# Ledger of designs, part 72: peptides against a protein of PDB entry 8HF1

Target 1, 320 residues: chain A of PDB entry 8HF1
Amino acid sequence: NVMLYATKPTEVMVSFPHQEQVLTVTRLISAEIEKFYVSLDLMNIGVQPIRRSKSLQCLRDPSKKSFVKQLFNDFLYQMKEYGIYAASIAIISLIVEFDIKRRQAETLSVKLMHRTALTLCEKIRHLLVQKLQDMTYDDDDDNVNTEEVIMNFSTPKVQRFLMSLKVSFADKDPKDICCLVFVERRYTCKCIYGLLLNYIQSTPELRNVLTPQFMVGRNNISPDFESVLERKWQKSAIQQFRDGNANLMICSSVLEEGIDVQACNHVFILDPVKTFNMYVQSKGRARTTEAKFVLFTADKEREKTIQQIYQYRKAHNDIA

## One batch from the design tools (peptide; aimed at target 1 R160 K292)

Design b2_p27_1_s1 (made by RFdiffusion4, then SolubleMPNN; from b2_p27_1, 12 letters changed)
Fold by OpenDDE base, seed 5:
Structure b2_p27_1_s1 (fold): chain B 320 residues (1-320), chain A 27 residues (1-27)
Amino acid sequence: as target 1 above (320 residues)
Amino acid sequence: SPERKKEEEKLAEELKKEEEESLELLK
């Protein structure tokens, strides 16, 4: 029971300025998604056959439209919370998902719906990449993956996170690093993973130091809906992290389900800690000598975050 | 409680110091 271990990691709070990314491109993308929602609502996809899953819960298969809207809403969240660079990676995940759904479509109408969503994702990708290229003199797609471009097109939160990684791990022995990065949403794991791969590759001080991996959380709905590939990926990712072949693991709140990850020397909480359980479980992974537990907060929310952390510390001490 | 406020202030000072030390390493 992770709650029984009074771990005393050094708790660090890193503040970041609340900057609204007022970019024309983000407004254009948001407007294109809203136009698509209007079009999507007008699409007649017919009555979808209720897949009677054998499990007693009539999981109302969320309307295929609702799932499409959810993915775009998650993308909009990622673009807002992590920036344009992260959004350029996040959109690829939507492209992959909609292409899979397009291929798996049982009806022409559903196939067309997913195709239209895919076409929008490609348009969004081009808008994002074009904006990243505005800072590059060369039209080469590879030139958008520089440390400078990543930093300039990331939110202040992500900038401070990347800086914190660079300062914490520059020129260290990879064997001495066991880092967890917690994010709220499962899709953020893959997005931040892709961002970190490019950042590490573009940062000489980290290139041979950090080997990131990500773990997509189990879909809370049913282990049966997890693709065999996702389960294999999770097992492989965890094993690589246990074997030291990866020294940085990005994970969502799914460590709540008792994924046995080794004791870490660094734990980063990239998103706001919303629950006491998340606080205790994530902090409880920082178990090595001189372990660091790093929180990120907006300046405007700093006081509220301090009060919340204090309440969590008190509640944790009352249970320990 | 006044005690809670003092403990919150102490935590804020601790977190601020750790942030400042971390930011000094970034300079």
Scores: peptide ipSAE 0.025, ipTM 0.571, DockQ to the pose 0.083
OpenDDE base, seeds 1, 2, 3, 4: peptide ipSAE 0.024, 0.020, 0.021, 0.022; ipTM 0.659, 0.562, 0.567, 0.628; seed 1 fails the geometry check

Design b2_p27_1_s2 (made by RFdiffusion4, then SolubleMPNN; from b2_p27_1, 14 letters changed)
Fold by OpenDDE base, seed 1:
Structure b2_p27_1_s2 (fold): chain B 320 residues (1-320), chain A 27 residues (1-27)
Amino acid sequence: as target 1 above (320 residues)
Amino acid sequence: SEELKEKIKKLEEEIKKEEEESKKLLA
């Protein structure tokens, strides 16, 4: 029972300025997605054949339109919360997912819907990559994966997170590092993982220090989206982290139910702590007094976040 | 650019300072 451990890690709060990224490219992308939603609502997809093996979610959207909208809404969220560099990674995940769904399409109308979604994703990808390239003064160096580009095109939250990693782990022994990074959404795990791979590779002080992995919780509302590959990846990622072959694990909040991750010396909460359970479970992974528990908060929400932490601490002490 | 490297360095110093101040606030 994670609640029984009165773990007193060193709690840290890193504040970031709330910058609404008013980029022309983000406005253009949002407008293209909105136009696509209008076109999607006009598409006659008909009733999809209910396969007996489909989860309750496939029963809820016989047209599969809601799923398409969900993926683009999650992308828009990631672009807003993490920046256009993270969005350039996130869009690849949408392309992969829609290509799978296009190939699995039982009707021409559904196949066409996923094809149209893919065409939009490719357009978005080109717009994002072009904007990342606009900062590379060397026309010949297609390498948009520099520390400079990543930092410039990340939100203040992500900039603070990346720099907090650099400050915490620069030139350390990889064996002494056991780091968890908690994020709210499933797709954010893959996005932040891809961003971290590129950041670590571009940062000499981290290149041989951090080996990231990601884990998505099993209790996804949609078991139909857990590919055999994702399940194999999760098992491999957990094992690599247990064996010390990976020393940084990105986790969604869905880890609340039943993944025993080892005790860690660093826990980062990249997204706002929304539940008492998330607070207790994430903090309960930092078992030593030398362990760090790092929160990120917008400056405007700093006081509210502090009050919420005190409420969670009180509630935890009343149960312990 | 040198300007961006300077901004990154400044951000590193700001985070180091904020982490130490935050430890005192959350103690």
Scores: peptide ipSAE 0.239, ipTM 0.814, DockQ to the pose 0.705
OpenDDE base, seeds 2, 3, 4, 5: peptide ipSAE 0.042, 0.034, 0.187, 0.062; ipTM 0.568, 0.564, 0.770, 0.573

Design b2_p27_1_s3 (made by RFdiffusion4, then SolubleMPNN; from b2_p27_1, 15 letters changed)
Fold by OpenDDE base, seed 4:
Structure b2_p27_1_s3 (fold): chain B 320 residues (1-320), chain A 27 residues (1-27)
Amino acid sequence: as target 1 above (320 residues)
Amino acid sequence: SEELKKKIEELEKELLEEEKKSKELLA
């Protein structure tokens, strides 16, 4: 029980400016997704055969359109919250998922729906990659995975996060690093993982220092829908982190009660702490006074965030 | 490229200053 440990990590709050700049490419992408939603609502995907399994009843027709919309809404969220570089990685996850769903489609109408979603994702990917390349035209190197490109096309929050990693871990011994990064959404884990792989590879001071992994929280909706591959990946990622073969873990949920992960010396909360449980459980991974617990907040929300943290600290001290 | 490098260095400096201020506020 993580609550029983009186954790007194050094709490750090990093502020970032509110992003007011909406790029033309993000507006175009949003408009294309909105047009797609109109078309999707008009698509007759038919009545799907009632699969006998109660777990598969959740895969009825409304759920398939809803699922497609959910994935694009999650993509739009990632593009807004993390920037167009992160979005260029996030869109690949959608492509993979829709291709799987297209291949698994039981009807031609459902197959066509997923194909149309794929075509949109490919268009979005092209628009994003083209925009990333617009900065490389002044350099003979078409490499969009440079530190400069990643930083420029990331949100202020992500910029501050990446700089916090660089400042915290540059030229350190990999064995001295045990880092957790908490994000709100499961899809963000993969997106930030891909971003970090590219950033670490482009940053000499981090290339041999940080070895990232990601763990998506178990699907609370149905453990039966976790692919055997996802479960295998989670077990492997956790084991690599325990063995020290990975020293940075990205998580969308607190490593569920019973995933004993070693005490971490750094815990980053990339997204807002919305619940007391998230605060206690994430902070509970930073057990020593030398451990850093780093929060990111918009400047406009700084006071509100501070007040919320003090309330959570008080509540935690009253229980401990 | 040089302007972006300068901006990165400025952000690194700002971050170090924010970490100092944050330790004082959250202490």
Scores: peptide ipSAE 0.176, ipTM 0.774, DockQ to the pose 0.699
OpenDDE base, seeds 1, 2, 3, 5: peptide ipSAE 0.152, 0.040, 0.048, 0.056; ipTM 0.763, 0.548, 0.574, 0.589

Design b2_p27_1_s4 (made by RFdiffusion4, then SolubleMPNN; from b2_p27_1, 14 letters changed)
Fold by OpenDDE base, seed 1:
Structure b2_p27_1_s4 (fold): chain B 320 residues (1-320), chain A 27 residues (1-27)
Amino acid sequence: as target 1 above (320 residues)
Amino acid sequence: SKEREEEIRKMEKELLEEEKESEKLLA
C-alpha cells in the first residue's frame, strides 16, 4: 500500500467571518436576473430539433432555457461566494458563452433568447465595473485591477485565501512551488484564475513567483461544452504544470476522474469538502515532506468542518 | 491608502497566528 509511506501533509484550517453583506449592487443584479427569469419563462422558443450527436443535453432541456438559468445561477453563486470582483470576471465568461450560443442558434427565437441574456450580462458587467471604479479615488486610473480593489471587493473567504497565498509564497523561488487549488465548480476555476492573474500582477512579492493555470475537468454533463479550445487549453495547462512553467493549478473536483497531477507541496481547498473522495484525492496530492493541506471554513461551519475532517480521517485509516 | 495597507498587514498577521493555532488543533 503506497499510501502508508506517504508523509502526511500538515493540515491547516483557515476560518473566515461569514459576512452576509448584501451590497445594493448585488441586490439590483439579483433582482434583474429574477426579472429576466420571468421573461425567459414567457419566451416561446419552440421545440428544438434533436440532433443525434447531442444526445444527453438535448434530452435534459429541449428548450435550452434551463441552461441559461444554470449559467446565471452559477454567476449568482460566484458573486455570493467570491464577491463583486470575482463576479466581474465571471460575467465575462457568461458573455463569451452566450455569444457562442447566439452564433450557434438554429432558430431566430433561440438567437433572440441568447441576445437578451447577453444584454443582461452587459448591464450586469457595467454595474459591477462601475462599483469597482467608485472606490478608485484616482479619476485618471481606470485600473480596477489593484490589490486594494481586489481585496475590498472579495469575500472574507477570498481575502483569507489571497493572504494565505501571499504569506506562503512571497519572495520564494518559483521552482520550489507546486500548488493545487481545489474549487467545487467548473466556472469557479476560470473566475479564480482571472482573479489570481490580476492579484499576482498587482502584488510585487508574487509577480515573478506564481504562475497560475487552471484545469476544467471534463464536463460529463455536456460534451458540447468542451470546445476544442478548452481541450487544448487543458492539455497545455497540465503540460505547463508538469514542466514547471506553471506552479499553481486551479482545479475543480473533477480531478477525481484520473488526471495524473504531480506531487505537490501545497494544496488549498477553497470550497467546502463535500465528499470523502475529494478529501482523499486532494490530500493525496500533498506528498512532499513539508506539504501543506489548507482548508477554508466559515466560523459558523468550523465545528461541522472539524467533525467532517475527523470522519474522513477515520474512514481513510479504516481503508488503509 | 496607508490605512488600508496597514489593515491588510494586520489581517495577514492574524491569519498567520490562526494558521499556527489551526495546525495545533488539527494535529
Scores: peptide ipSAE 0.181, ipTM 0.787, DockQ to the pose 0.747
OpenDDE base, seeds 2, 3, 4, 5: peptide ipSAE 0.063, 0.050, 0.008, 0.058; ipTM 0.571, 0.592, 0.308, 0.579; seed 3 fails the geometry check

Design b2_p27_2 (made by RFdiffusion4)
Pose (drawn by RFdiffusion4):
Structure b2_p27_2 (pose): chain A 320 residues (1-320), chain P 27 residues (1-27)
Amino acid sequence: as target 1 above (320 residues)
Amino acid sequence: EEEEEFEKESEEYEEELEEAEEELKEE
């Protein structure tokens, strides 16, 4: 009876070759951000509340410097984990966030700090577009070129995920498919969402089948990439997925708990599984029959992750 | 049995992806 309304989806793996080498432009951007950090640390903005550790044992920077560093570090993480083009999208989210803070800002010193951060972010955007541009010698067709650069300017993890996404839904009806993708970090959702938008508008077979939509938790990141203070579109993303308007969901442990959704055909956990409870809930989200469950881990982490999953399965059997 | 089924399904799925990647490289 439970299997009538419940389903044990087939759980499969998608391993990918993990490499450690990085590109030179990554080193250049790292140096540029380090120079910016060193300069900003001494920014000496108007006196701010003292911020100490959770236990007050060691000091902390003012909350604003912490916020700027956090955003830059998140951008660097997105670049380290998902390739150059992932950074190309993520830098736009940083531009929008710094513009919003400039609007919210309430002092000349803080405003100046945010404006200069915006300037550096735009320089970084131009740097990313520059390396992305210095490969058009391959060909002139910007669509297939977008597909090719995405396949080439991405980590094997990103290549492998997008490969599995293409092969799984090559020419199926958009109505027939209902899938979710889970990622760990907050701005990674928007970054990877924008990457999927580009890829959907880069391939002929997937162009009219997949509809990517992303949503995150609190401290709601901006939904747009336009910097116009107000937008005309009002319908929400969750309501869209519930209404079938959107079929590809990009969330980060937000939809895993509580949020009712129709039974989904596929679930892709882009970032490695960490918690047993979250594993159980994410698998349960693939509530439809013949549901397919997908995982992505590094080759080096294969034994560890498989052993961990065995621990989980055996724990499920033990509890039962 | 469940672990063997899982390993077989994972290997078949990874092979399908490897074949699709080889076909894409040939294009």

Design b2_p27_2_s1 (made by RFdiffusion4, then SolubleMPNN; from b2_p27_2, 10 letters changed)
Fold by OpenDDE base, seed 5:
Structure b2_p27_2_s1 (fold): chain B 320 residues (1-320), chain A 27 residues (1-27)
Amino acid sequence: as target 1 above (320 residues)
Amino acid sequence: EEEKEFEEASKKYEEELEKFEEELEKK
């Protein structure tokens, strides 16, 4: 048994200031969503047939209303955690989802519910884009995708992450880069992917260096609810990353499901490490020589995060 | 030892970020 001494990655923690950016626009958006929730609760959508599929006791309330609220809550989370630029990308995913659900609606009441949600998303998108344009003299949508706009309308966490990418990968050979970015939520993968596409395109030092891709976790919803398109996209994304056609992969807990990805030289944990398993699995992907494992923490949580990392290290060493 | 290495690596990486910020502000 050659214990392959897995080269331990260099672990790094980056601190960022906790800024509650109290933008008027974020308050307005939150208030509009809350008003919508009140209206949504008053909507009579009729009795929805509870298809009891057997196994998944995930009591996500089968109410189509709870799913709508979940998407808006996930949006509000992304706006808070990643900033209004990321929110402008995230809202597009909601628009797409509600348009699909509107088209798939079996009843007029459900169709109207999804239409109302869609109209709210369009209003939110307009408010976000308008706010991004406040820094631009030109009304051109492409002008909001500058490095400056992205940085200024991102949270300190995202700013530090983008800087970390620039510092780590500026002027490097794309072939020498194998980067994973871990996020907690499935929807964040697409949001950060869209943000990174725009950031990389606006950043000359990264434009031909980083090729991002994303992988969304399997919904714990039955494989039957995964669109054939989503499964094809995931397979294609993984294959592109394996073939080196993509060198930065944004993923959620997908790697916990046994998706085999190559050994990486950089692993970024954009969201807090909540479990020992996530720590071990994500760190276990940083297996190349000189691999870096980079964590982000708010200054206010720095001490707690350090102690948690030390506990995870100890527990990992006790299993090894 | 591993704790010190982590603190040193973290500090070094933050210093690299700060230097990069300063270089960006000068352009």
Scores: peptide ipSAE 0.352, ipTM 0.845, DockQ to the pose 0.725
OpenDDE base, seeds 1, 2, 3, 4: peptide ipSAE 0.328, 0.328, 0.321, 0.319; ipTM 0.827, 0.829, 0.827, 0.822

Design b2_p27_2_s2 (made by RFdiffusion4, then SolubleMPNN; from b2_p27_2, 16 letters changed)
Fold by OpenDDE base, seed 5:
Structure b2_p27_2_s2 (fold): chain B 320 residues (1-320), chain A 27 residues (1-27)
Amino acid sequence: as target 1 above (320 residues)
Amino acid sequence: DEWKKFEELTKEYQKKLDEYEEELLKK
């Protein structure tokens, strides 16, 4: 039980400026999604046929519209919290999902709904990539994956996180690194993973130092082929991390779900710690000598975060 | 003592990040 281990990692809180990036492109994308929601609400997709193998999601929304809105709302969250560059990666996951759902559509109306969602994602991707290219003189897609573009189109939180990785791991032996990165949402794992792949590849001091992987929580209890692939991928990613073939693992609240990962020397909490259990479990993974536990907070929330950490420390000392 | 140490370590780590940001802005 991770709660019973008195871990004394070096705890650090990184502050970042609250920047409301009011970019014209983010406003345009948000407006296009809102227009799509109006159109989506007007779409008559009929009553879906009851298949015997209804995923729990198909039980919640017979129209499948709520799932479409959930994916776009999650994308809007990624764009706001992590920036345009992370959003350019996150939109690819929506494209893949809507293409799968389009192919799996049981009716022409549902197929058309997913096609319309897919077309919107392609438009959003184009708008994002075009904005990333505005900083590059070359129209080459590879030129948008530079350290400069990644940094400039990331939120202050992500910038400080990337800086923290470089300061912590530049030119170190990969074998000496066992790093966890905790994020709140499952989809954030994949977009931050893609961002880190490009950042590490563009950063010589990290290119042969960090090998990232990600894991997503088991929330896809859906018995579909996709859930089996996700489970196989998760097992493979965990195994690579255990074997030292990966030394940085991006996780959602997966440790709360009882996934056992090795003791780490670095734990980053990229998103706010919302529960005492998350605090204790994530901190409880920083078990090595000189282990670091790094929290991120907006400057405007610093005092609130400090008070919350103080309460969590007190509560942890009372049970340890 | 543990809380003061946290504040000191936080300040030191933030300083290292600020120094790194200044180095990035000079390139």
Scores: peptide ipSAE 0.351, ipTM 0.855, DockQ to the pose 0.715
OpenDDE base, seeds 1, 2, 3, 4: peptide ipSAE 0.314, 0.310, 0.132, 0.330; ipTM 0.837, 0.840, 0.753, 0.847

Design b2_p27_2_s3 (made by RFdiffusion4, then SolubleMPNN; from b2_p27_2, 10 letters changed)
Fold by OpenDDE base, seed 1:
Structure b2_p27_2_s3 (fold): chain B 320 residues (1-320), chain A 27 residues (1-27)
Amino acid sequence: as target 1 above (320 residues)
Amino acid sequence: SEWEEFEKASKEYEEKLKKFEEELKKK
């Protein structure tokens, strides 16, 4: 019962400037996605064969177009919330997903729909990489993964998070580190994981200190082949974190009750805490007074966030 | 109070981040 431990971690709120990065490239990408939605709505994907299996009942025709739009909306969210660098990683997850869905397509029309989505993702990737290269003197793809490029093309939230990692973990023994990073969305776990791999590799002070992993919550919606791979990945990632082979775990807020992850000395909440359960469950992983529970808030939302945390603390103390 | 401790810890942590940002700008 995570609720029963009177966990008294040191709670910290980090403020960051609200910057709407209105880059020309982000406007162009958004406009290309909007044009694609118009085209997608005009696509006749036909009537899909209703597979009688109870598990596939959710995949009616409107759901296929809706799923494509959901992935691009999630990408647009990640680009806005985490920046262009994170978006360049996030788009790869869409490419992988649409390629899987293209291969699994039962009809030519659905195959073409996913192919068109994939072509758009490849164009978006090219636009993002080209923009990252504008800061590099060399045309080599490897030069876009520098600490400087990552920082300059990240949102103030991500910049403050990366700085917080560097300040917290520079020159520490990897064995003494047990860090959790909570994010709201499933695809954000993979995106922030990829960003952290590149950032840690480009940051000498962290290269031999932090070993990140990610864990995605169970997707209750589709027992797809991905759900089996993800369950295997989750088990492997948890085991690596238990064995000390990984010391930083990125989690979506859908940590099912019962993932026995060790007591952590750092817990970062990268996204807004939207529920009391998320607050209690994430805070409940920081079990010592020496443990830090770090929240990030935009300056414009600071007071609202403060009031929300106060309400969550009060509600937690009333149950304890 | 638990709130004053939170504000203090937050301020001290932000000051460490600002100091680090200033050190990065000097390099």
Scores: peptide ipSAE 0.390, ipTM 0.864, DockQ to the pose 0.731
OpenDDE base, seeds 2, 3, 4, 5: peptide ipSAE 0.370, 0.368, 0.264, 0.381; ipTM 0.856, 0.855, 0.736, 0.860

Design b2_p27_2_s4 (made by RFdiffusion4, then SolubleMPNN; from b2_p27_2, 13 letters changed)
Fold by OpenDDE base, seed 1:
Structure b2_p27_2_s4 (fold): chain B 320 residues (1-320), chain A 27 residues (1-27)
Amino acid sequence: as target 1 above (320 residues)
Amino acid sequence: DEWKEFEEASKKYEKELEEFEKELRLK
């Protein structure tokens, strides 16, 4: 029980300016997605046979349209919260998923729906990559993965996070690093993982220091929706982190009490802490006084965040 | 007392980030 440990990490709150990336490209992408939603609502995909898939998802989305909208809404969230560079990584996950769904489609109408979604994702990817290239003299896709491009096309939150990684880990022994990064959404794990891979590779001070992995929390995914591949990846990622082959783990939920992850020296909360349980369990991974528990907050939300953390601390002290 | 420590730690860490950002801009 993580609650039984008197965890006294150094808590830190990092403020970042609220900058809406009012990029024309983000407006264009949002408008294209909205147009797609109108078209999607007009699509008659028929009554899908209730696959006897025990998956609650088939019961929740018999039309498979809500899932398509969810993925694009998640993408829009990634673009807004993490920036267009992160969005360029996030869109690849949508492309992969819609291509799989297109191939697995049982009906021509469903196949067409996923194909239309895929075509939109490819268009979005092109718009994003083109925008990333605007700062690069060379049209080579590899040239967009520089530290400068990543920083310039990331939100202030992500910029502060990346700076925090450099300040915390530059030229350190990788064996001395055990870092957790908590994000709210499942898809953010993959997005931030991809961003970090490119950032670390482009940052000499981190290249041989940080080895990231990602794990999707079990609570966010009904075990019924975890692909065998995803479960295998999750197990492998956890094992690599336990073995010290990975020293930074991105997680979308607090690792359930059954995931024996070692005490971490750094815990980053990239997204707002929404629950007391998340606060306690994430903080409970930073067990030493030398460990840092770093929160990120927008300046506009600073006071609200302070009040929330105060309430969580109070509630924790009342239980401990 | 614990809250004051949090505020001080936060200010210190933000300052470290700002100093680092300045060093990066000077390169």
Scores: peptide ipSAE 0.336, ipTM 0.828, DockQ to the pose 0.697
OpenDDE base, seeds 2, 3, 4, 5: peptide ipSAE 0.335, 0.328, 0.230, 0.325; ipTM 0.830, 0.825, 0.713, 0.824; seed 4 fails the geometry check

Design b2_p27_3 (made by RFdiffusion4)
Pose (drawn by RFdiffusion4):
Formats: structure tokens, C-alpha cells, sequence
Structure b2_p27_3 (pose): chain A 320 residues (1-320), chain P 27 residues (1-27)
């Protein structure tokens, strides 16, 4: 009876070769951000509330410097984890966030700090577009070139995930497919969403089948990439997925709990599984029959992750 | 450089074919 309304989806793996080498432009950008941090640390904005540790044992920077560093560090993480083009999209989200803070800002000193941060972010955007541009010698067709650069300017993890996404839904009806993708970090959702938008408008077979939509938790990141203060579109993403308008969801541990959704065909956990409860809930989200469950881990983490999953399965058996 | 790009393309095609075969096995 439970299997009538419940389903044990087939759980499969997608291993990918994990490499440690990085590109030189990554070193250049790291040096540029380090120079910016060193300069900003001494920004000496108008006196701010003292921010100490959780236990007050060690001091902390003012909340605003912490916020700027946090955003830059998130951008560096997105670049380190998902390739150059992921950073190319994520830098636009940083531009939008710094422009919103400039608007919200309430002092000349803080405003100046945010404006200069915006300037550096735009310089970084031009740097990313520059390396992305210095590969058009391969060919002139920007669509297939977008597909090729995405396959080449991405980590094996991103290549392998997008490869599985292409092969799983090559030419199926958009109506027939209902899939979710889970990622860990906040701005990673918007970054990878923009990457999927580019890839959907980069391939002929997937062009009219997949509809990517992303949503995150609180401290709601901006939904657009336009910097126009107001937008005309009003319909929400969750309501879209519930209404079938969107079929590809990009969330980060938000939809895993509570949020009712129709039974989904596929679930892709882009970032490695960490918590037993979250694993159980994410698997349960693939509530439809013949549901397919996908995981991505590094080759080096295969044994550890498989052993961890056995621990989980055996824990499920033990509890039962 | 061109030969390296061709080898990378062939490796990608092989990986795509392997994934297609795995999908068929799952079905």
C-alpha cells in the first residue's frame, strides 16, 4: 500500500575524474582579490559596532567588511568548483548585489566602498570574458562554440553533470519530464542556473525540452540579471513548478523539506551527499514510479562515499 | 594544439556513448 503512493527510486552514481591542477588566470584573479582585500582591510569606514566571536574570544571585522569578503569568497568558491564560465555568471550576481547595496547604503564612506567593489567586480567580469574570448580560434559558430567552451572551460564535475543532463533528456517531451537538482551553496544555484540557460540556448536537442528554474531560501538573492530596480514578471518559481511551467529546478536544501511538489522523474544531487536525513528526504522527493536518482562524487571520494551510503542504508534497515 | 583538441573531442564522444549504454541498461 505504501508503494502505491510511495516509491523506492533507483539510486545510481555518476563518477567523474577529479583533478587538482588549475589555470593561470585563476592565479591572477586570486592575486587581484588578495590585493583588494589588503586594501579594503584598512578602509577605515566610519566607526562601526564591535563584532566579536560567538564566544567573544576573538575579534571579528565589522559586519559590512565581513559581508563584502563573504561575497568575494563565495565568488572564488564558485570559480574553484565549477570552472571559469561559472564565475562569469556569478560575477553578474555580485554586480547586482553590490548595486542593490549601493542603493540601500546610507553613508558616503560605505557607498564608496561598495562602488569600488562594484568596479573590481566588473574588472573581474572583463577578465573572465577575456579568457572566454581567447578560444574562438577554434570556430566561429557561437552556439556550438558555447557548447564546446562549456565542455572545455569547466571542471570534470560540471562537464560530467551536464553530460548526464543531456543524455538523460535528449529529445523527450518537456511535459513528460520532471526533475530537480540540488546544490549546496547559495549563489551556486543562480550561477549554475545561468550556465544551464546558456547551454539550453546552446544545443539543438535540449533547446525546447528543459526549462530551468531556481529558488533559494531566505536572504533572497536577486532573481534577475538586469539591475533594473523593478521587474514586470510576477509569477513565482515554486508555483511555476507546481503548475508545470518550469520543469528543471535548481534549489539548495530548500525544497528537500516540506515544500510540496508533484512527483518528480529525476533528482540530481550535484554537490556530494552529507546528511542521512537530507539523503532520505531528497530520495523521497523522487516520489514517482521508475524515478531515477543521481549522485556526483569525485573519483578519490568513491570508497568513502560508498561506505557512507552503505552506512546510511544499513541505518535505514536498522531503524526499520 | 589542434591535435589535443581533437583528442579531447574523441574522449568526450566516448564518454557520451558510455552514458547512453548505461541509460539503456537501466531501462
Amino acid sequence: as target 1 above (320 residues)
Amino acid sequence: EKEELEEEREELEEEEEELEEEEEELE

